# Peptides against a protein of PDB entry 6GMG, part 332

Target 1, 331 residues: chain A of PDB entry 6GMG
Amino acid sequence: DSDDRVTPPAEPLDRMPDPYRPSYGRAETVVNNYIRKWQQVYSHRDGRKQQMTEEQREWLSYGCVGVTWVNSGQYPTNRLAFASFDEDRFKNELKNGRPRSGETRAEFEGRVAKESFDEEKGFQRAREVASVMNRALENAHDESAYLDNLKKELANGNDALRNEDARSPFYSALRNTPSFKERNGGNHDPSRMKAVIYSKHFWSGQDRSSSADKRKYGDPDAFRPAPGTGLVDMSRDRNIPRSPTSPGEGFVNFDYGWFGAQTEADADKTVWTHGNHYHAPNGSLGAMHVYESKFRNWSEGYSDFDRGAYVITFIPKSWNTAPDKVKQGWP

## One batch from the design tools (peptide; made by RFdiffusion4, then SolubleMPNN)

Design b2_p26_7_s1 (from b2_p26_7, 15 letters changed)
Fold by OpenDDE base, seed 5:
Structure b2_p26_7_s1 (fold): chain B 331 residues (1-331), chain A 26 residues (1-26)
Amino acid sequence: as target 1 above (331 residues)
Amino acid sequence: SEAEEIAEAGIENEKRALALNKEKAA
């Protein structure tokens, strides 16, 4: 019951974190200890370490989404999402492939669709776009200047995003970011903002009007990126979990991983921060744990999900929630 | 706002299951 969620207590500003525990290639800790790390490493505003506020602790308490929420400063809207899908692979596998033993046609199609997504290429696309956006932001002191710079950058790169509508989430993302408008944030100055990335794992078969098979095994046609741009229409994502395929089976509705603005060129060396569930120390779920995973561990996902999107949002440059370098765990 | 509506919908659909415990079973 949602009634079991508890806001983690405040941690003293100067309290050092305990060492993280290694867990299957990840670094793991309890949420309270993550707060300690966060205060030491990520809390800085204008170069000054800050205690995590009650509001931020409350956001964090929501689990995986809470990690992204506290670091991005807003609940994820997922509007500017990217993925990579190999259409040729999909078509070829559908044509030439066969269901495995005991696999239904719907299961086969769902699996083939899932396997046709390339998480690394999706992530790379998001990083590419974020880089373009950051260049457009750098010397832009109003939104008009930012948009003009962005269009110029896209034209120079012959990027298909240049053809997006002015109302597209791609162009509207900055103005729709609360921290951009905040006096202590961007203060309507694009040059004070930077692009950051998080990832969402979710289920494709969310259409209630679709077949039961699509809800159980995935919708092969859902949440595909647009050719050339890599943009995913996330409007149909309603946080609906996969439907059970057997009695007693249950699936999680989503997972979120925070990347931020790491400059590590090797995708496999990037660190993704995420949580397991909402904080319920007195409930059946127990205390929330926070994980720092390498890209491989993050991108692998779970059977609960058949889609991964890489989402761009913005934070003030004065925040240290998205540093250039992220160290996994704590010494 | 649309953002608030999305946030509310997201909050209502809190992640309740231990996703990580399923990796040990695979």
Scores: peptide ipSAE 0.026, ipTM 0.699, DockQ to the pose 0.204
Fold by OpenDDE base, seed 3:
Structure b2_p26_7_s1 (fold): chain B 331 residues (1-331), chain A 26 residues (1-26)
Amino acid sequence: as target 1 above (331 residues)
Amino acid sequence: SEAEEIAEAGIENEKRALALNKEKAA
């Protein structure tokens, strides 16, 4: 019950984190300890440490999405999402592959579709686009200048994104970012902003008008990236979880992982920060835990999800929630 | 704003995720 959610208490600004717990290549800690780390490492505004505000602590308390929320400064809208899908692999496996023992045709098709997504290539595409955007943001002091720069960069790279409509999420993302308009944020100056990345895991079979099989085993045709651009239409993502395939089975609605703006070239060495569930220390779920996972651990996802998207948003450069280097765990 | 509407809709939805160790322990 969402009614059990509690806002974590304030942590003194000078309180150092306790050591994180290593687990299967991840670093884990309780949410209160993450707040301590966040204050030491990520809280900086214009180079000054900040105590996590009550509002920020409340955002964080929502679990996996809360980590992305507090670091991006806004609830994820997921409008500018990228993925990579191997259509040839999908077709070939459908044609030549066989269902596993006990696997239905629908389950087989859903699995093959899931396996046809390349998380690494999807992530790389998002990073590529974020880099283009960051170049376009440089020395652009109004939105018009940013958009002009962006179009030029895309033209130079012969990128299919150059053909997107001016009202598309790709071109509208900056102006739709609250922190861009904030006086202490971007102050309507694109050069004060930078592109950042987070990831969402979710279920493809969300169409209530579709077959039960699609809701249970996935919709092979849903949430595929557009050819050339890699853009995923997220408009149909309504945070609907996978339907149970057996009695007593239940699935969660989504997972979010925060990457930010790490410069590590090796995807496998990048760190993704995410939470397990909303903070309910007195409830059945218990206290929220925060995980810092390597890309492999993050991209593995859960059986709850058959889609992963990499989303671009923007934060002020004055924020330190997306540093170039992220250290896993503490110390 | 659109962002606020999306945020509000998202907040109204139960925010759950599985603990990472739950699937690996199974």
Scores: peptide ipSAE 0.042, ipTM 0.747, DockQ to the pose 0.175; fails the geometry check
Fold by OpenDDE base, seed 1:
Structure b2_p26_7_s1 (fold): chain B 331 residues (1-331), chain A 26 residues (1-26)
Amino acid sequence: as target 1 above (331 residues)
Amino acid sequence: SEAEEIAEAGIENEKRALALNKEKAA
């Protein structure tokens, strides 16, 4: 119930976090304690620690998306999304595989499609592109310089993204970032910005005009990355959950995980921060919890979702919400 | 803007979100 959502109270700036609880390879804490950690570790603007504002606490209170929201500075638009899909694996499994016992053809096709996505390769593609963008941002003091640098970098790497339209989310993402335009943010200076990454888990079978089977078991053809670029068209993602397959079954609409700009080369050692649900301390859902998960724990996802995307956005370099190294838990 | 519309839609959907047992292994 939306009416049960509560904004977490302010935490004193000097209050240290309580220890996180280890759980299934993750580190877990209540949202108020995450605010304490956030203020100590991630709140810095121009090297100065900040108290989380009421607005930021309000954003955070929305759960998994709230974690990405408070750290990126904007509600996720998901326009610049990447994934990796193994078309050969998909075709081979459809041809040579068979439904499991009790599995319908639609269930089989949906499962095979889900399994044909490679989360690690999708993440790697996003990191590759973010690195290219960061090089293009360096020493670029206007958008024109940034775009010129970006095109040059892509040409040098023979990257298919060089063929994208100028109006593509790939080229327009920076100019459409609110913090880029803010005086205390980028102030229209690309060199003050850096690329960051978050991930979204969602359901493929969202088209109401499609078959019931696609809504229940997935649409094998939906939200595939474009060959060569890895770009996913997210325009049809409307946060519609999976349809129930049995009476009383319900699924969640999405999950978001914050990565930021970690430099750890081993994907398995990267830390992903996410929430369980909106903060409802007096409601049936209870208090919001925040999780810091390794990539393995994050990328595994849930049966609620059959798609994962890795999204690039931008934040000011003066923010410390995306440090080079993230430590899991506390202390 | 389109971004604002997406954000608004997302916020409304989040308000109706069910809880996940994310502490548990899948």
Scores: peptide ipSAE 0.023, ipTM 0.694, DockQ to the pose 0.181; fails the geometry check
Fold by OpenDDE base, seed 4:
Structure b2_p26_7_s1 (fold): chain B 331 residues (1-331), chain A 26 residues (1-26)
Amino acid sequence: as target 1 above (331 residues)
Amino acid sequence: SEAEEIAEAGIENEKRALALNKEKAA
């Protein structure tokens, strides 16, 4: 329980942010200052700045997931997730590679599996799919039209996603988006919505019925993308952290990074916004900080996680939480 | 660089200490 979590206070709409602190490819600030930036840059609804509401501030206070939550307008469902896994690399390394000194077989297999994921290709796949979805949305005024357009686009591209079931997260994602149904959002009009991307880092070894080794060192077979589609079955992700390998060791359950809908073609130049932890200014954890990281910094992840997924969701086009260009830091 | 690694480790440590309770209270 985040018993020490505090909702950040409201910031005046006209208050300008203080400069961010640069830190080795990242820009860092305290959550209150991010709220100021958010109000100046990302808060716009139909071109008008908005003060971050109490509800939005509460969402934000949850840390890394809070950044994605406030910008997407909903708690992440993670249903439409993509990754890239190099099966040949994995098999080759398992066959021809050797455990490091002191590394167990389970540690070796877990590490090799982690290293067999290609974060850049996973991100590119998500961007490709988001682009297809955006084309399908553009002139669709009802869900049926959107789905028809989507199927046509996929067929034209000979994309394996065309074979997904109608009940799959891929086809159901739009209808399951609350902002799509809102009068001031999509109002059930797909053409008012756009696809956006965020990323989740998490642990593969979440099956409590599995071996202790898998929980400690990863499950090499878990959360792999389906061949051809790149879809990751996230149904088994229960936000269970890595199991400790020694007494007193603890791991974090997840990390979230917000990308939105940046048009920068160079992945390395894209900006990912994420938080460190829930806001606890009077607690041991301290105030929440927000980071704006380049893709390299984001995709590296942490030892707490051995999986990264790139997730597609939707927001109204009237929101400015996912602009074409994101500037790192302030000013 | 070593400095970058230290900085990254710091961020990681902050996340480790805090992320256990980042879930939406159901």
Scores: peptide ipSAE 0.026, ipTM 0.642, DockQ to the pose 0.040; fails the geometry check

Design b2_p26_7_s2 (from b2_p26_7, 15 letters changed)
Fold by OpenDDE base, seed 5:
Structure b2_p26_7_s2 (fold): chain B 331 residues (1-331), chain A 26 residues (1-26)
Amino acid sequence: as target 1 above (331 residues)
Amino acid sequence: SKAEEEAEKGIENEKKAAALNAAAAA
């Protein structure tokens, strides 16, 4: 119950974190200890450490989405999302593959669709686009200059995103970022902003008008990236969980992982920060835990989800919530 | 706030650390 959610208490600015615990290739800690790490490593504004504010602690208390929220400075809108889907694999497996023993046709199709997504290529596409955006931002002092630079970069790379409509989330993402408009943020200066990445795991079978089978086993046609661009239409994502396939089964509606702007070229070495659930230290769920996972551990996801999207947003360069290097755990 | 409402809707389903650990161990 959301009523059990508690805002974690403030941590002294100079309090060092306790060691993280290794957990199945991840580094794990309680939310209060993550706040300590965050204050030491990620809190910096214009090079100065900051105590995590009450508002930021409240955002963080929402769990997995809270980690992305506190680091991005806004609740995830998921408008600029990327994925990679192997259509040839999908078609071939549907044609030549067979359901497993006891697997329904709908379950088979849902599984084949899930397996036709490539998380690594989806992540790589988002990184590529974020890099293009960052180049377009570097010397742009107004939105018009940014958009012109972006179009030039895309044209030079022969990128299909150059054909997107001016109203596309791709072109509107910066101006729709609150921190871009903030006086102490971007102050309407694109050169003060940088592109950052987070990931969302979610369920494809969210259409209530669709078959029960799609809600249980996935919608093979839902949330596919557009060819050439890799853009995913997230407009139908309403945070609806997978429908139970058996009595007593329940699924979580989403997971969020924060990557930021790490420069590590090897995807497998990148660190993803995420939470388990909302902070309920006196409730049935217990205290919130924060995980720092390698890409393999993050991208594996859960049976709750059959889609992964890699989302681009923007933060001020003065924020240290998305450093070029992220160290897993503590120390 | 709208964001809080969306967050609440998102987390209403129990994501337990035990489930995360079990999935990671498999």
Scores: peptide ipSAE 0.027, ipTM 0.706, DockQ to the pose 0.323
Fold by OpenDDE base, seed 4:
Formats: C-alpha cells, structure tokens, sequence
Structure b2_p26_7_s2 (fold): chain B 331 residues (1-331), chain A 26 residues (1-26)
C-alpha cells in the first residue's frame, strides 16, 4: 500500500498556479498546483523565491503530515502540544446526561469527553504561549538568554508553565529543532527563530491493553491537558486509528493542519493548510489534494478522531512558510 | 534519535484517507 506513493514532479519556479476550487467553505487544489503556489508565496529564503526541492516534494507527498512537514522543515514530533478541556462540563454531562437511543455507556462517555474539548480555547492557548516564546526569542542570542527571558515572561504573567521541568518539551523544544542548529537557519541564535503552530487530530483509544470499548468509542481520560498549563502528554500517541465498530469499517490514523504564524486576531478568519492523503496518482487513492480551510472547517475534524492538539515548533525567520497573512486559495 | 524514530513510525503510518470532501460530506 505504501508502494503506491509517488513524489510529485518539479514545477518551474515562475509557473503561476491555476485557480483553486471552492469546496465546502475551503479552497482546494491538486498537489502540483499547491507546489506552484508554494513557490510563489511560501518558498522564500532570505527574501528569494526557491524551487521546491526533490526532498521537499517527497515530504509533501505524504499527505496532510507532508504539508506540515514541508512548511516546518521537519517531521512533526508533537512534543509541545496544547489543548483545552472543560472538566466541569464533562463531570456535569456524565452525571446529568443520558446515553442516546442505541448508544452504549462507553460510546456516551467517549462522546461526552470529545465534546468537552474546546478547540478555540486550545488554539488560543497555543497562540498565547507562542507569543510569549516570540518575545523571549527576540533579543536572545544564545539558548541561555532565551530560557532566562522565557522564565521572566512566564513569571510576569504568573503562567503555570514557569514550573515546568528544565527537561520538559516546553523548554527543550528550541534546542531540539534541527533548523535552529543549521548554519543557514538559526545558527544557534534564538533571535533568528520564531514560534509557529500546527494542529493534529488523532484518536484517544490507542492503548492496545485497554478495553475494546475504549478502542472503539474513545478513552475519556486519555490525552487531557494538564490544568493551568494546557500541556498534553503526547508520548502515548502512536498514530493508531480508531478500532472498527462494525465489520468492514476503517478509520484514518491522523490529520495535520498548518497555521504557521498568522497575526489575524479573529480565530475564525485564520487559514489552515492540510492534505487529504499521500500522493498516489496511479493508485486507488488518486492524486493528493491540498486544502486551505478556515478555522471552523479545520476544527470540526472527522469521526475518525476525538482529540485535537495545537502544537508549537520553530522555524527560521528567514523562511516565508509562516507569513503574518495567509490568503485562502488562488487568485 | 528519538525524533527520527518517531518520524519513521509516522512515515510508516501514512494517512490513508478517502478524499476530504467525502469525509466532510459525511
């Protein structure tokens, strides 16, 4: 099955994109046309347009994760993840709510847990933290200065993240970013880097030792954010899909959406870039399509997933893969 | 590295989704 994946061909640097097609409030195009847009809009290194390399085209060919991969410069590690969970809503609905007709108790609990996550508040938390990180980066010329600035910013805001361990993904994320260490990237200078955001949708019921009901209907206790920080422990995310509830049913393992560093204050106006599947133009799945969705269309997710996380990583400021403004579609 | 191992596992588990439009319409 993985054998049907094809790397999209190179596109001439000056080739303009064809118009995107509207689809359910999204802008849609085939992967080759996204490469054309990417070269015109997002490819810039130090202000110069670049042709998408063979390596970058190969990364992109992996589908939704490929869009985040090519724009972030690394395969997503998902270590610095945020979400928002309403514990009071969850407890109240479990106590006072009832299963729907034909809904099992496990299905009810899984659904109530899913509905107790607030995608907008999770995204807002990630943006808040990214802003704090960007302030800490701005005048820091070494990692020590960055960490000191970060601790000061967190103390000033009375943020619970100030109590995280020095080995926490929160403090180690920058040093673990390959592009931070690259000579043409950060060159070990934090002030050359900026925080960026992407989102992952996934299934909570991934524990193979758990009950079949948790694997089918979700684990209500899995992948909850820590109180005060909003941090999600992603260590148990193994890209395991939801278990079938009926014979012949199948679910997708994950979805990824790229936000970058948009400055639009209205969450509903932000643009999320994602892909449908790996590029298989000669296979049953067909050609990969790329979507530019508004936040509402992204955050709705699919029945395949009951968790969303908003992840922070870093890219060099010299890259234009995370501009302040993203325009949906083409033209 | 741990990051490379995680990436490799992620690559092995590629998203095999039907077209997003079909999923969005459902």
Amino acid sequence: as target 1 above (331 residues)
Amino acid sequence: SKAEEEAEKGIENEKKAAALNAAAAA
Scores: peptide ipSAE 0.023, ipTM 0.621, DockQ to the pose 0.196
Fold by OpenDDE base, seed 2:
Structure b2_p26_7_s2 (fold): chain B 331 residues (1-331), chain A 26 residues (1-26)
Amino acid sequence: as target 1 above (331 residues)
Amino acid sequence: SKAEEEAEKGIENEKKAAALNAAAAA
């Protein structure tokens, strides 16, 4: 039951982490040891280490979403999401491909749709857009200057995002970021903010009015990126898990991975931080574990999910939750 | 913000209720 969630206890500010455990190309540790690492590496405000607050520990206790929450400073809204979908591959495989032995038509279509997403290209698109946004932020001291810079950058790159409505999540994302408005955050100064990235894995077949087959095997038409922009409409994502295909089968509602603002050019060398479940040390689920995964291990996902999105948000530059370099594990 | 209120209301329902097994994806 959700009632088994416990907030991890405070860790002394100067307590060093224990070594992480290697697991299938990932580095793994218990949540309390991640708090120790976080305090040593990511906690800095204006260059000073901070103890993780009770509120931040409570956010973290929610599992994978908690890792993104504590590092971004807000619960994920997923409004500015990107993906890449190969429409030609999808159409060709549907036309010329065949269901596998024992695979239903709906299962075949759902699988083909899942396989038509390119996680690397989706991530690359989000990084490209985040870079454009960061250039627009650097010398902008008000929102108007930021928006003008952003439009100029997009025009110079002939980017389709230049045609987005002024009310779109793309242009409104900064103003809708709480830390941008905070006195100790951005203080309404765009030049104090930077773009950061996280990823969400989720199920496409969430529409309760759709067929049972779409809920079990995926909705091939759901959560596709818009052509040219790569924007995904996330408004229909309600954290509904995949429907079971057999008795006793159960699926998880989502997974979140934190990337931040790493400058590593090779996608395969980037580190993604995520959690397994909410912290329930005295419950059936047990203690929360935190994983630091390479992109390949993150982007592979689970059978629970058939969509991946790469989301842009903003944090103050004074925060060290999104450093240029992330080291996997400890030490 | 409306988004924050929606997020806060959803948090309890948005709990990752099941353990993801990192080993199963290998």
Scores: peptide ipSAE 0.056, ipTM 0.727, DockQ to the pose 0.135; fails the geometry check
Fold by OpenDDE base, seed 3:
Structure b2_p26_7_s2 (fold): chain B 331 residues (1-331), chain A 26 residues (1-26)
Amino acid sequence: as target 1 above (331 residues)
Amino acid sequence: SKAEEEAEKGIENEKKAAALNAAAAA
């Protein structure tokens, strides 16, 4: 129960982390040790190391979403989400494929839909868009200049995002970022902000009015990216978990992974930071653990989820929560 | 704010389910 959640205690600013534990290509540690790493590596504001505040520790205590929350400075709204879906593969597999032994038709269709998403291309699309946004931000000292730059960049690339409505999450994302308006953040200056990326894993079959089969095995038509833009309509994501397929089965509602603004060109070498559950050291779930996973380990996800989205948000350039290089584990 | 309302709704839907073990996803 959420009632067992505890805010991790403060860690001394100069306390060095203990070594992370390697696990199947991931680096793992307890949340308190991640706070120590965060203070050493990611805490810097205007080049000065900071102790993680009580508020930030409280955000972090929420688990996987807490990792993204503390590093982005806001609770994830997931409005500017990207994915890649191979429609031809999907149609071909539905037409020519067959259910596995014991697999229902609905289970087969849900699986084929899940497998028709390309996580690498979805991530690449988000990185491409983030790069365009960062170029548009660089010399823009007001929102109007940013939007004008963004439109020019999109026109030059013949990007379908140029046709999005001015109220689209794509154009409104910056103005809707609290840290953009903060005096010690962007201070309404786009050039003080940068685009960052996180990922959300979630279940497609969230529509309560849909069939039980869609809730159990996925909705093949849900949360597909729009052609050309790659934008995913996340408005129907209500953090509803997969429905049990058998008695006693339970699924998690979501997972979040923090990428930030790594410049590593090889997707497989990128590091994704995520948590297992909310921090409950005295509860049944136990202490929260933080994982630093390679892209392959992150993008594989869990059976709890059949969708992955790559989301763009913004942070002040003065924050070091999204460095160009992320080292997995400690030391 | 609309963002705060969405954040509050999100917090209400915190990850409540059993521990995702990242080691099991190898």
Scores: peptide ipSAE 0.041, ipTM 0.730, DockQ to the pose 0.176

